# Peptides against a protein of PDB entry 6KZJ: the designs that were tried, part 14

Target 1, 71 residues: chain A of PDB entry 6KZJ
Amino acid sequence: SPDLLSEVSEMKQDLIKMTAILTTDVSDKAGSIKVKELVKAAEEEPGEPFEIVERVKEDLEKVNEILRSGT

## One batch from the design tools (peptide; made by RFdiffusion4, then SolubleMPNN)

Design b1_p11_8_s4 (from b1_p11_8, 4 letters changed)
Fold by OpenDDE base, seed 4:
Structure b1_p11_8_s4 (fold): chain B 71 residues (1-71), chain A 11 residues (1-11)
Amino acid sequence: as target 1 above (71 residues)
Amino acid sequence: EALELVKSLLA
C-alpha cells in the first residue's frame, strides 16, 4: 500500500535524523559513522530501516560509553 | 567533548 510505504519512508527519515544527531559530537571517536554513509542509508531501498535501527543502537552504545567515561 | 550533547539529548 502506498500509505504503508510512505509511513515506512518517514520512519526511515526519522531514524536517519536521530543517528545524525547522536553522531554530531562523537564523529571524532573510533567507529563513528561517516556523514556520507548516513546519506547513503537515507537513499537506500525500503528494506534499510532495519539496518538503520542497528546503527541507532550503535549510537546509543556510544552514548553509554560517553556516560561511563564522563567525556 | 560529547558530554554536553548527551546531557542535552537526555534533558
Scores: peptide ipSAE 0.042, ipTM 0.592, DockQ to the pose 0.097
Fold by OpenDDE base, seed 5:
Structure b1_p11_8_s4 (fold): chain B 71 residues (1-71), chain A 11 residues (1-11)
Amino acid sequence: as target 1 above (71 residues)
Amino acid sequence: EALELVKSLLA
């Protein structure tokens, strides 16, 4: 199913981009996040959607911590 | 602002 495969690929690309944005944003706030490593890991593992999702989830948790703490 | 950028990417 070419259309479904294309859609999945697009979703993966979106998640990679989200990870990059969230990682840099959180790093600007927290200063302790390895921005380059997280972004690079997501982009170097395009065949591993689960890993990309987990990185996004981690970034969201960090954002949540910032929101809760106000820092 | 990160949230707006994310929304734009997913649009």
Scores: peptide ipSAE 0.064, ipTM 0.628, DockQ to the pose 0.083
Fold by OpenDDE base, seed 3:
Structure b1_p11_8_s4 (fold): chain B 71 residues (1-71), chain A 11 residues (1-11)
Amino acid sequence: as target 1 above (71 residues)
Amino acid sequence: EALELVKSLLA
């Protein structure tokens, strides 16, 4: 539904914002997560709901890995 | 299935 897609899109936007905050104070080791690439991906055509979910999951995993290991 | 993934992410 459009409401579900809106919620997923908002969640992705929040993730990007948090990622930007976390990466502004980190070293080049943040190369595991490319903020510019994530922002660009969000601006591109998101695709079908499944594709949106897969991209969000991938982004969340990358953030989690950096928070867990610093890399 | 994709719906279940969405539910998990939004939980």
Scores: peptide ipSAE 0.051, ipTM 0.605, DockQ to the pose 0.054
Fold by OpenDDE base, seed 2:
Structure b1_p11_8_s4 (fold): chain B 71 residues (1-71), chain A 11 residues (1-11)
Amino acid sequence: as target 1 above (71 residues)
Amino acid sequence: EALELVKSLLA
């Protein structure tokens, strides 16, 4: 439904913002996605939000590892 | 697509 698509679109935007913050904050220690690639993904077809979610999960895992290890 | 994304988030 259009309501579901609107919710997914909003979620996608939030995930892009979160990923951008994570990539810039720990970019020196994490091999994370480039911001320009996130912007491109936002304009792509409906399959892209899933890819963004997976990248956010990966970034969160990297942040968690850095915080736990101190490295 | 959106349906698969939703399913993944709810899993």
Scores: peptide ipSAE 0.035, ipTM 0.545, DockQ to the pose 0.053

## One batch from the design tools (peptide; made by RFdiffusion4, then SolubleMPNN)

Design b1_p12_1_s1 (from b1_p12_1, 5 letters changed)
Fold by OpenDDE base, seed 2:
Structure b1_p12_1_s1 (fold): chain B 71 residues (1-71), chain A 12 residues (1-12)
Amino acid sequence: as target 1 above (71 residues)
Amino acid sequence: SLREALRELLKK
């Protein structure tokens, strides 16, 4: 239903926001390290919060696509 | 399907 699709989309957006927060928090501690480099490093580091968020985000995007198609 | 997607999501 469109209502369920909206809820899933909202959850996805929340995960995107969490990703941004995690990136900025690490950037503040890392000083001169580029945010882009930190994002890549976090994706390559198993078990880090950023990596977990990205995996869940990807799964929610898949769910969203299925909800849009109705299949 | 939605059901399979949710199952996979919860499995991880």
Scores: peptide ipSAE 0.033, ipTM 0.497, DockQ to the pose 0.040
Fold by OpenDDE base, seed 1:
Structure b1_p12_1_s1 (fold): chain B 71 residues (1-71), chain A 12 residues (1-12)
Amino acid sequence: as target 1 above (71 residues)
Amino acid sequence: SLREALRELLKK
């Protein structure tokens, strides 16, 4: 459905925005962005971009530990 | 949610 594709595209863009907030030094780049408000808003609904990014981050950390330890 | 949207995309 074109409506579903538009929704997915919008959520993907939101995910990119949240990723940028979480992966960069917010002290240097968050001057105009209400980071705390955005984080709070993202946590109000399950499966929002912030929560997705955090889950992916945790999984990548596990992968990194395996690669570093060899076990 | 994005997860649900992706699930529905695979169904339809």
Scores: peptide ipSAE 0.028, ipTM 0.542, DockQ to the pose 0.068
Fold by OpenDDE base, seed 4:
Structure b1_p12_1_s1 (fold): chain B 71 residues (1-71), chain A 12 residues (1-12)
Amino acid sequence: as target 1 above (71 residues)
Amino acid sequence: SLREALRELLKK
């Protein structure tokens, strides 16, 4: 549905914002506890937080494409 | 995982 596409698009945009946050000094610029928790969670996974965000972003872009095209 | 944490964050 168009509502689901809008939701996925919003999530994609949010991930872009998160990517921007993670590329900055999170400790100095983003005093957000939520961001710090995400960074901590990323330390338990292979790759840097940025790489994980990019993977999720790519996944959402693929989902958006599938929903939009029906393929 | 970070992926799950991000998903939960975006749902709120």
Scores: peptide ipSAE 0.023, ipTM 0.478, DockQ to the pose 0.053
Fold by OpenDDE base, seed 5:
Structure b1_p12_1_s1 (fold): chain B 71 residues (1-71), chain A 12 residues (1-12)
Amino acid sequence: as target 1 above (71 residues)
Amino acid sequence: SLREALRELLKK
């Protein structure tokens, strides 16, 4: 339904914002480490907040697609 | 799966 799709989209947007916050926070603490390298490192480290967020984000996208398609 | 769990959560 359009209401469910809107809710999923909102949640996905929040995850994007969380990702940005996590990246910024880690970057500020890391100092000389490039943000892009931190992002990749976080994605490759199981259990890291960024990896978890990205995994959830991916699943939310799939949920949105399923709800949109009716599959 | 997490995907299924989220779908069910949103349906409620």
Scores: peptide ipSAE 0.024, ipTM 0.490, DockQ to the pose 0.034

Design b1_p12_1_s2 (from b1_p12_1, 5 letters changed)
Fold by OpenDDE base, seed 4:
Structure b1_p12_1_s2 (fold): chain B 71 residues (1-71), chain A 12 residues (1-12)
Amino acid sequence: as target 1 above (71 residues)
Amino acid sequence: SLREALRELLKQ
């Protein structure tokens, strides 16, 4: 039904929003109060998805630097 | 928690 398709579409949009929040560089969105609250919430809960993603980003950047420098 | 903060953000 059209109602079911609308519900699925809304759920998909919510998942996209959550993914964007979890993977966003906190430096780029420092102006958003809502994003700052999410960062704080992640810091209060060690091992929460945002904290894990940020650690992965840092590790990937290290790998990238090694590959580019050859050292 | 992060999960609850996300819920509040998406609710708006």
Scores: peptide ipSAE 0.025, ipTM 0.510, DockQ to the pose 0.101
Fold by OpenDDE base, seed 3:
Order: C-alpha cells, then sequence, then structure tokens
Structure b1_p12_1_s2 (fold): chain B 71 residues (1-71), chain A 12 residues (1-12)
C-alpha cells in the first residue's frame, strides 16, 4: 500500500533526524565523523523500509545506552 | 554501517 510505505518512510526520516540531533552534540566533542556522513549511512542502510526503521531504532537505543552507562 | 560509525564517533 502506498499509504503504508509513505508512513514507514516518514518514520525513517524522523529517526534519521533524531539521529542527526543526537550525533551533533557528540560530533562537536569528537570532531572526527561528520553528522552528514551518519545521516547518509542511515539512508543507505539495506533492507525493506520497516527493517531499516527497526535498525535505526535499535542503533539509537544503543547510543542511548552507551550515553547512560558511559561505556 | 550507521552502527559502526556511531560507535567510532563515541569512542573519540
Amino acid sequence: as target 1 above (71 residues)
Amino acid sequence: SLREALRELLKQ
């Protein structure tokens, strides 16, 4: 369904935007990897739209865990 | 991958 694909695509874009926000502060501290590169990496993830969203969600959860734990 | 790039970013 085109409506379902549109919704999944929007969710993907929202997660990419959240990734960019989270990585901006980290990038300012690290100065090594461009936020644009991370966003591109998220866009180029292989798989179906739902699988891409789930992977981005998982990656964000891992980033959050690293930030919370300090490890 | 995004995961690897993020891990590398956070290590530095």
Scores: peptide ipSAE 0.025, ipTM 0.521, DockQ to the pose 0.045
Fold by OpenDDE base, seed 2:
Formats: structure tokens, sequence, C-alpha cells
Structure b1_p12_1_s2 (fold): chain B 71 residues (1-71), chain A 12 residues (1-12)
């Protein structure tokens, strides 16, 4: 339904925002890939809304692991 | 993708 698609889209946007925040430290250290490019890459993910959200979730988990380990 | 962007970032 349109309401479910709106909910999924909102969730995707929230995850993208979180991704931008979490990737700042990594982006600042490497200098080559900015947070803005990471956000764009996430927005261009192909697939259905559910698949997009799942991939973003996985990406956030990876970012969290990188930040936690420092490597 | 974000995954690939992060991989490229870590290679540098």
Amino acid sequence: as target 1 above (71 residues)
Amino acid sequence: SLREALRELLKQ
C-alpha cells in the first residue's frame, strides 16, 4: 500500500542520515571519499524498498564495526 | 554502492 511504501521510504532516509553521521570519522581520515559521496551511493542502491533498507542496514553494521575496531 | 565506497576508502 502507499502507506507502507511511505514508511519504508522514511526508514531508508533515516538510515541514510545515520550512515552520513557514522562515516564522518572514516571519511575525514582518508580524505578521498567524502560523506556526501557515501550518501549518494546509498541513495542509488538498486532494488525494491525492502532490499534497499536491508542493504543500508548491513552497511551501517559494517560502518559500526569499522568505528569500533578503529581499522 | 555504499559497501563499495567503504571498501575503496579502506584501500587508501
Scores: peptide ipSAE 0.027, ipTM 0.526, DockQ to the pose 0.045
Fold by OpenDDE base, seed 5:
Structure b1_p12_1_s2 (fold): chain B 71 residues (1-71), chain A 12 residues (1-12)
Amino acid sequence: as target 1 above (71 residues)
Amino acid sequence: SLREALRELLKQ
């Protein structure tokens, strides 16, 4: 359903936006944040709602690893 | 991918 696909896609985009905010360094040494790049990366994830959800779960695991290791 | 985008962000 287009409605379900749009809703799940929007949810993923919201998660990306939140991640961008949380990863923003407010220090004077902070470089320019490329929030637009994160949004673009989220929009390049086509598929049915279930497939999008599974990719979101995988992405969140990766975010966790990045936050723990900084790599 | 999200992972690659986050890596790019962290490099800044």
Scores: peptide ipSAE 0.030, ipTM 0.566, DockQ to the pose 0.050; fails the geometry check

Design b1_p12_1_s3 (from b1_p12_1, 6 letters changed)
Fold by OpenDDE base, seed 1:
Structure b1_p12_1_s3 (fold): chain B 71 residues (1-71), chain A 12 residues (1-12)
Amino acid sequence: as target 1 above (71 residues)
Amino acid sequence: SLREKLRELLKE
């Protein structure tokens, strides 16, 4: 039904938004996303998704830099 | 909590 499709579309949009928040740079380049506030919230709860994703992102960036530089 | 903060962001 069109109502079910609308609900699924809204859920997809929310998931995309959450992913963008979790994978954003700690430099708060995301505009409306208050990264500093999210960092503080994550520090109060060790192992929260934001901190985990940021650590993984940082590690992947390091790997990419090594591969790109040839060192 | 982080979860509650994310909920707040989704409301905007």
Scores: peptide ipSAE 0.025, ipTM 0.513, DockQ to the pose 0.117
Fold by OpenDDE base, seed 3:
Structure b1_p12_1_s3 (fold): chain B 71 residues (1-71), chain A 12 residues (1-12)
Amino acid sequence: as target 1 above (71 residues)
Amino acid sequence: SLREKLRELLKE
């Protein structure tokens, strides 16, 4: 339904925003980070809306692992 | 992928 697609698209955008926040916190050079490029990379992920959201969730989990482990 | 872009960013 159009309502479901809108909800999934909004969820995707929220996850992308969280990604942008995490990318700015992980580097002492946060001021030079091309956050827009990372956001565009996330927006250009191929697949159906659900697949894109799940892939973004997976990517955020990997970012969290990097932050906790330092590697 | 976003994951690869993040890894590249952290290596700089």
Scores: peptide ipSAE 0.028, ipTM 0.536, DockQ to the pose 0.045
Fold by OpenDDE base, seed 4:
Structure b1_p12_1_s3 (fold): chain B 71 residues (1-71), chain A 12 residues (1-12)
Amino acid sequence: as target 1 above (71 residues)
Amino acid sequence: SLREKLRELLKE
């Protein structure tokens, strides 16, 4: 439904915003997290529900790498 | 730490 798509899209956008804030604050010790890639993913066409979920999954994996880095 | 800052953001 449109409501589910909007909810997933909003979640993705929130993850991108959080990542951008954290990566700009932690200097060079945030590993190979491509902030530019996350920003581009937020601006691209949402696509089908599955595609949105896969993009959210990818963003979550990148955020998880930040958490595992211990910085 | 980065982890702590992320936790704070998730609490809001």
Scores: peptide ipSAE 0.025, ipTM 0.525, DockQ to the pose 0.033; fails the geometry check
Fold by OpenDDE base, seed 5:
Structure b1_p12_1_s3 (fold): chain B 71 residues (1-71), chain A 12 residues (1-12)
Amino acid sequence: as target 1 above (71 residues)
Amino acid sequence: SLREKLRELLKE
């Protein structure tokens, strides 16, 4: 239903915002460390906040695709 | 790890 699709889309947007905070807020305070280095470090640890957010984000994108297209 | 990189930032 369109209501369920809207709920999934809102949750996806929240996870995108969390990902942005984890990658950009640290770089704003650190003039010496590159954002790319932080992203790589976060992806190497499945239990780290960035990796958790990205995993859930990916799952919600799949749900959104199923609800929108039926596949 | 991300946690270790954050620790390094807090030392600066």
Scores: peptide ipSAE 0.027, ipTM 0.528, DockQ to the pose 0.038

Design b1_p12_1_s4 (from b1_p12_1, 5 letters changed)
Fold by OpenDDE base, seed 1:
Structure b1_p12_1_s4 (fold): chain B 71 residues (1-71), chain A 12 residues (1-12)
Amino acid sequence: as target 1 above (71 residues)
Amino acid sequence: SVREALRELLKK
């Protein structure tokens, strides 16, 4: 449905924003963005972008371990 | 979640 596609697109955009917050060194350019508050808010809500990113990171870490070990 | 939204897309 068009409404569901719009929802997915919006959620994807939010996921990209959260990924940028979590992966970039927040030290220099996170001027006005209250990164800590955004992370906390996203962590408290099930299925929010932060939670999704953390799951993806865990999966990627497993993949990296397999590649590094050769097993 | 995005995951759930994708699951719903596949059902329709």
Scores: peptide ipSAE 0.030, ipTM 0.555, DockQ to the pose 0.064
Fold by OpenDDE base, seed 2:
Structure b1_p12_1_s4 (fold): chain B 71 residues (1-71), chain A 12 residues (1-12)
Amino acid sequence: as target 1 above (71 residues)
Amino acid sequence: SVREALRELLKK
């Protein structure tokens, strides 16, 4: 298996990708989120792992709101 | 959809 640092780095990159996907999907459904800006921000200034996780949580909450509303 | 996008991501 890869070194621990390599595994953590891979996980961080996966979270960045998930954030971008969730942000895009939420924007497509809600029609009000600036997708391109958020994706670019995730690539240029991803932040520390904690900050990435918090962004993913926010995206999941938005997805949940869309699902509850049926829109 | 989110689910399909995530599936494609995990395949890479």
Scores: peptide ipSAE 0.024, ipTM 0.539, DockQ to the pose 0.046
Fold by OpenDDE base, seed 5:
Structure b1_p12_1_s4 (fold): chain B 71 residues (1-71), chain A 12 residues (1-12)
Amino acid sequence: as target 1 above (71 residues)
Amino acid sequence: SVREALRELLKK
């Protein structure tokens, strides 16, 4: 359904925005740590908000692909 | 988890 695809795509975009907010917030607190390193560290730590968001993002991408392709 | 909650949401 095109409506369902649009909803999933919107949710994906929201997750991207949330990821950016989380990384910037952590960067502001850490001061000296590079944003890239913070992203990596957060991604590698199970249970960290960034890693959770990334996993969800990946799932949404898969869902979007399934809906788009019908498979 | 957030992941599971989103999966459930998408199933609706």
Scores: peptide ipSAE 0.021, ipTM 0.488, DockQ to the pose 0.035
Fold by OpenDDE base, seed 4:
Order: C-alpha cells, then sequence, then structure tokens
Structure b1_p12_1_s4 (fold): chain B 71 residues (1-71), chain A 12 residues (1-12)
C-alpha cells in the first residue's frame, strides 16, 4: 500500500542519516580517516554499528523496491 | 577504541 511504502521510505532515510552521523563522528574523532577506510574497518568487525546500519539500509532499500514495483 | 565508543553510544 502507499502508506506502507511511505513508512519504509522514511525508515530508509533515517538509516541514511544514521550512516552519515557514524561516518562523520568517526572521522572527526580519528582526525583523518577516509570514508573508504571506515567501510573497510566496519567490514572487518561484524556487528559494529556502521555495518549493522548498512545491512538494515540495504534490506529496507530492497523492501522499498518490492513495494514500489509489486515484484 | 572509537568503534567501542560508538557501540556504547548506540546502546544508550
Amino acid sequence: as target 1 above (71 residues)
Amino acid sequence: SVREALRELLKK
């Protein structure tokens, strides 16, 4: 339904914002860590906040696609 | 570590 699609889209946007917060906060504290290095660090540490957020973000993007297309 | 600090922050 349109209402469910809107809800999922909002949740996806919230996760995008959380990802940005995590990357910027880590970059500010580490002084010079590039985004690509943060992604690598998250991949090497299963269950770290950034990796969890990225997994849920990907899942919500897939749900959004299914709800929008009906397939 | 920074990662541990972030983990603790998100638990709160």
Scores: peptide ipSAE 0.018, ipTM 0.434, DockQ to the pose 0.060; fails the geometry check

Design b1_p12_2_s2
Fold by OpenDDE base, seed 5:
Structure b1_p12_2_s2 (fold): chain B 71 residues (1-71), chain A 12 residues (1-12)
Amino acid sequence: as target 1 above (71 residues)
Amino acid sequence: MLGKLLALEKKL
């Protein structure tokens, strides 16, 4: 189903937003406006990047446990 | 354990 792929896609989008915030010159008025917009957009997303990463991590840990146990 | 893997696959 597309649910996990949608979560990963959302995580990617959030990471792109964070990268844009860190790489923009905040001293420029135009840059400052863009950073604020990106921060607001990131805060409005249904799940912080960390929460999405933790969901993916939990799923990968389940897979690893199954592969290691052979069950 | 296998059931959890199948559940993960269905979520993809």
Scores: peptide ipSAE 0.040, ipTM 0.583, DockQ to the pose 0.056; fails the geometry check
Fold by OpenDDE base, seed 2:
Order: sequence, then structure tokens, then C-alpha cells
Structure b1_p12_2_s2 (fold): chain B 71 residues (1-71), chain A 12 residues (1-12)
Amino acid sequence: as target 1 above (71 residues)
Amino acid sequence: MLGKLLALEKKL
């Protein structure tokens, strides 16, 4: 439904914001998330619902890697 | 955010 896609899109935006907060003090190491790339991906056409979900999943995995690397 | 993720999970 349109409501589900809007909810996924909003969640993706929240993930980008959290990633930006978590990476503010992270050095430009080869394994650091490129926040700029995540922002660009949010500004691009999200594509079909499946592609949106896959991008959100990828963003979640990246956030998880940040959290694990900080432990 | 986590609440929205859980809401998404319930709708899938």
C-alpha cells in the first residue's frame, strides 16, 4: 500500500540520520559508512517496493556494523 | 526508528 511505502521511506530516512550521528566521530577508514552515499540514495528514485526494502536492509546492516565496531 | 521497524514487520 502507499502507506507501507511511506513508512519504509520514513524508516530509511531515520536510518540515514542515525548513521550520520554514529559516524560523526568515525575516521575515514576504508570500512566506514559513506554517509554522503546514503543521502544520495535517499534522494534518488527509490524504485519498486522490493528495491526500497533491500536498500533499507542494507542501511540497517551498515548501522549494525558501526555499532559492532564501536564495542 | 525501532518502533517503525516493528510496525513494518507487522505489515509484511
Scores: peptide ipSAE 0.070, ipTM 0.682, DockQ to the pose 0.073
Fold by OpenDDE base, seed 3:
Structure b1_p12_2_s2 (fold): chain B 71 residues (1-71), chain A 12 residues (1-12)
Amino acid sequence: as target 1 above (71 residues)
Amino acid sequence: MLGKLLALEKKL
């Protein structure tokens, strides 16, 4: 539904913004972010953009560790 | 979870 796609699109934009904060990458498309607000939202509701990005980074680091260790 | 995120990204 259009409403669901709009909501998911907004969430995706927030994910991109949080990724820009949590990485050294700078993107002209990141825009202005209320970091404290996003952190608070992630603390209250699992699955908010900040928590998703943090878990994705953790999972990628685990994968990288497995690949390096051969275990 | 990453796979689901990538699947959603493809739908946008």
Scores: peptide ipSAE 0.034, ipTM 0.603, DockQ to the pose 0.099
Fold by OpenDDE base, seed 4:
Structure b1_p12_2_s2 (fold): chain B 71 residues (1-71), chain A 12 residues (1-12)
Amino acid sequence: as target 1 above (71 residues)
Amino acid sequence: MLGKLLALEKKL
């Protein structure tokens, strides 16, 4: 469905933005973005981009541990 | 999880 594709594309864009926020030092004055408000809004609803990014981060950490251990 | 999201996007 075109509408569902648009929703997924928007969610993907939000995931990219959230990833950028979470990977940058929040101490860096990176623009007028209210980082704390975006984080809170993304934590309020299950399945929001923040929660997905956090799960991806956890998955990447596990992958890193596997690569580091050689197991 | 990322793989599941990409699979969903490809199915739409």
Scores: peptide ipSAE 0.040, ipTM 0.618, DockQ to the pose 0.140

Design b1_p12_2_s3
Fold by OpenDDE base, seed 3:
Structure b1_p12_2_s3 (fold): chain B 71 residues (1-71), chain A 12 residues (1-12)
Amino acid sequence: as target 1 above (71 residues)
Amino acid sequence: MLGKLEALEKKL
């Protein structure tokens, strides 16, 4: 449904923003993003983009380690 | 965006 696609799109955009905060020194482009406020707001709920992206990164790192070790 | 995620889960 159009409503579902809009909701997914908004959620994806929020996840991308949090990914940028977690993965890049966004110091030049994030000057417009109150990074500290976004981080704080995203730390309050386990379903917010910050916690989701951080957990996904950790899981991907674990998978990568398993693949490299062969164990 | 927790409510958005929950709304997505409900629609799947």
Scores: peptide ipSAE 0.063, ipTM 0.695, DockQ to the pose 0.104
Fold by OpenDDE base, seed 4:
Structure b1_p12_2_s3 (fold): chain B 71 residues (1-71), chain A 12 residues (1-12)
Amino acid sequence: as target 1 above (71 residues)
Amino acid sequence: MLGKLEALEKKL
């Protein structure tokens, strides 16, 4: 559906932003937020990239269990 | 990973 496509596209954009933050050498900039704090913030906020990844992982595990059980 | 996400977008 168009709504699901928009949601996935937003997720992609957020994942790209987080990847850019995590791959930056934050040691070179005085006053940069620590990578650890950014990771924590992303994990604590529902719908942020890491929370979304955890949800997708959980859903894939559920699908795997259904397939393995023959249900 | 990103390429797989783009592939999923094309299937929605």
Scores: peptide ipSAE 0.050, ipTM 0.655, DockQ to the pose 0.153
Fold by OpenDDE base, seed 2:
Structure b1_p12_2_s3 (fold): chain B 71 residues (1-71), chain A 12 residues (1-12)
Amino acid sequence: as target 1 above (71 residues)
Amino acid sequence: MLGKLEALEKKL
């Protein structure tokens, strides 16, 4: 149904936005993260929803590592 | 390449 496709599209867009926010936040803390490359990859080749979720998971793990190392 | 989701979105 068009409604289900719209909902999945919206979810994908939200995940891309979250990934961009997380990647920028971790780059300000970790001088080695190529944020510009990750944001560009999310814009040019986001991939399937599963691949986007995996990237968000990796970004959350990076944030967790930065928070743990900062205490 | 456009994923399957992007291909479906273009058909809406």
Scores: peptide ipSAE 0.054, ipTM 0.660, DockQ to the pose 0.113
Fold by OpenDDE base, seed 1:
Structure b1_p12_2_s3 (fold): chain B 71 residues (1-71), chain A 12 residues (1-12)
Amino acid sequence: as target 1 above (71 residues)
Amino acid sequence: MLGKLEALEKKL
């Protein structure tokens, strides 16, 4: 339905914003995170909402690695 | 490219 598509579209936009926040804040410590590529991919070719969720999970894993290693 | 979601949104 149009309502379901609107809800999924809004969720997609929120996940893109979350990914951008996670990637930009850790950019100076991100030895392995391709910050610019991830932000660009989230904006230009985000894919389906599931693919965006998987990118957010990967970003969280990388943030956790940075916090644990201190680098 | 435009994703499937955006393609469906344009058809509404």
Scores: peptide ipSAE 0.060, ipTM 0.661, DockQ to the pose 0.126; fails the geometry check

Design b1_p12_3_s1
Fold by OpenDDE base, seed 2:
Structure b1_p12_3_s1 (fold): chain B 71 residues (1-71), chain A 12 residues (1-12)
Amino acid sequence: as target 1 above (71 residues)
Amino acid sequence: MLKKLEALEKKL
């Protein structure tokens, strides 16, 4: 249905935004990631929904590593 | 690829 497709599209956009936020936060904390390049890549070619989810998972793992290290 | 996916979603 059009409503379900709209909900999936919204969820996809939210995942893209989460990836951009998490990538920026990880880079600001780790000082080694090209934030601007990754944010731009998420806006221009975020990839398929699976690829977006995998990037979000990777970003969450990086955040968890930063928190666990106490930095 | 995202733009192509969005174009497909609009056709459903």
Scores: peptide ipSAE 0.052, ipTM 0.633, DockQ to the pose 0.138
Fold by OpenDDE base, seed 3:
Structure b1_p12_3_s1 (fold): chain B 71 residues (1-71), chain A 12 residues (1-12)
Amino acid sequence: as target 1 above (71 residues)
Amino acid sequence: MLKKLEALEKKL
């Protein structure tokens, strides 16, 4: 439905914003992102975009370490 | 986001 597509688009945009905060040092002045509030909200609610990105990053780092140690 | 994801999954 149109409502589901809008909801998925919102979630994707939130994930992109969190990724930008973690990787490019985007400040609260860039695009209405309140970094401090978003980080705090992600710590309080498991599964928020920040925590999802951090878990994925940690998993990729572990995979890289396994591949590096296996050579 | 988590609750929205769970709501999405229930609508599929």
Scores: peptide ipSAE 0.044, ipTM 0.649, DockQ to the pose 0.105
Fold by OpenDDE base, seed 4:
Parts: C-alpha cells; sequence; structure tokens
Structure b1_p12_3_s1 (fold): chain B 71 residues (1-71), chain A 12 residues (1-12)
C-alpha cells in the first residue's frame, strides 16, 4: 500500500533528525525551540527513533572506552 | 519505531 510506504518514509526521516540532534553538540543550539520540540515529541512515544539512537550511542561509547583502555 | 517497522513489513 502507498500508505505503508509513506509511514516507513516518515519513520526514516524522524530517525535521521534524531541522529543529527544526538550526534551534534546540542549545547550550541540547546536554546532552539525546534530542537526541544523534536526531542519532546520523540520522547512521548516509547521505542521511537530518539530512544533507539540514544541506546545505540551509549553502547558505542562503552565500546570506545573498552578499546581505549586496551591500548 | 522498530516494532512499528516490523508490523509494517508483515503488511507489505
Amino acid sequence: as target 1 above (71 residues)
Amino acid sequence: MLKKLEALEKKL
């Protein structure tokens, strides 16, 4: 169905937006109402792109610390 | 998201 493809496309776009928020130093734009609104909207839905990307980011940081300590 | 995506994949 074209509706299913549109819904998948929307979820992909949301994941890209949340990835950009979490991988950029949000300190420079933490005052932007738009960033706060996107973070809040993504937090309202359990298992949405924000939560997925945050979990992946945390796991990658742990891996990086392990690799650094082994050097 | 992931569970929603999996549900959509089953409907395709």
Scores: peptide ipSAE 0.051, ipTM 0.658, DockQ to the pose 0.086
Fold by OpenDDE base, seed 1:
Structure b1_p12_3_s1 (fold): chain B 71 residues (1-71), chain A 12 residues (1-12)
Amino acid sequence: as target 1 above (71 residues)
Amino acid sequence: MLKKLEALEKKL
């Protein structure tokens, strides 16, 4: 349904925004306040895009360690 | 997001 596609599209946009927050160099102090507010808002509910991206990053780090130890 | 995902699953 159109409603289902709209809801999936919103979730995709939220994931993109959270990924940008986690991949941008936090060294831009002007972005830091808005980033902290967005992070806090995303941490209030389990399974928010921020938490999903952090879990994916942790899993990728584990995979990288396994690959490096195999050399 | 989880509540929204759960709502989507119920509509499938």
Scores: peptide ipSAE 0.048, ipTM 0.665, DockQ to the pose 0.084

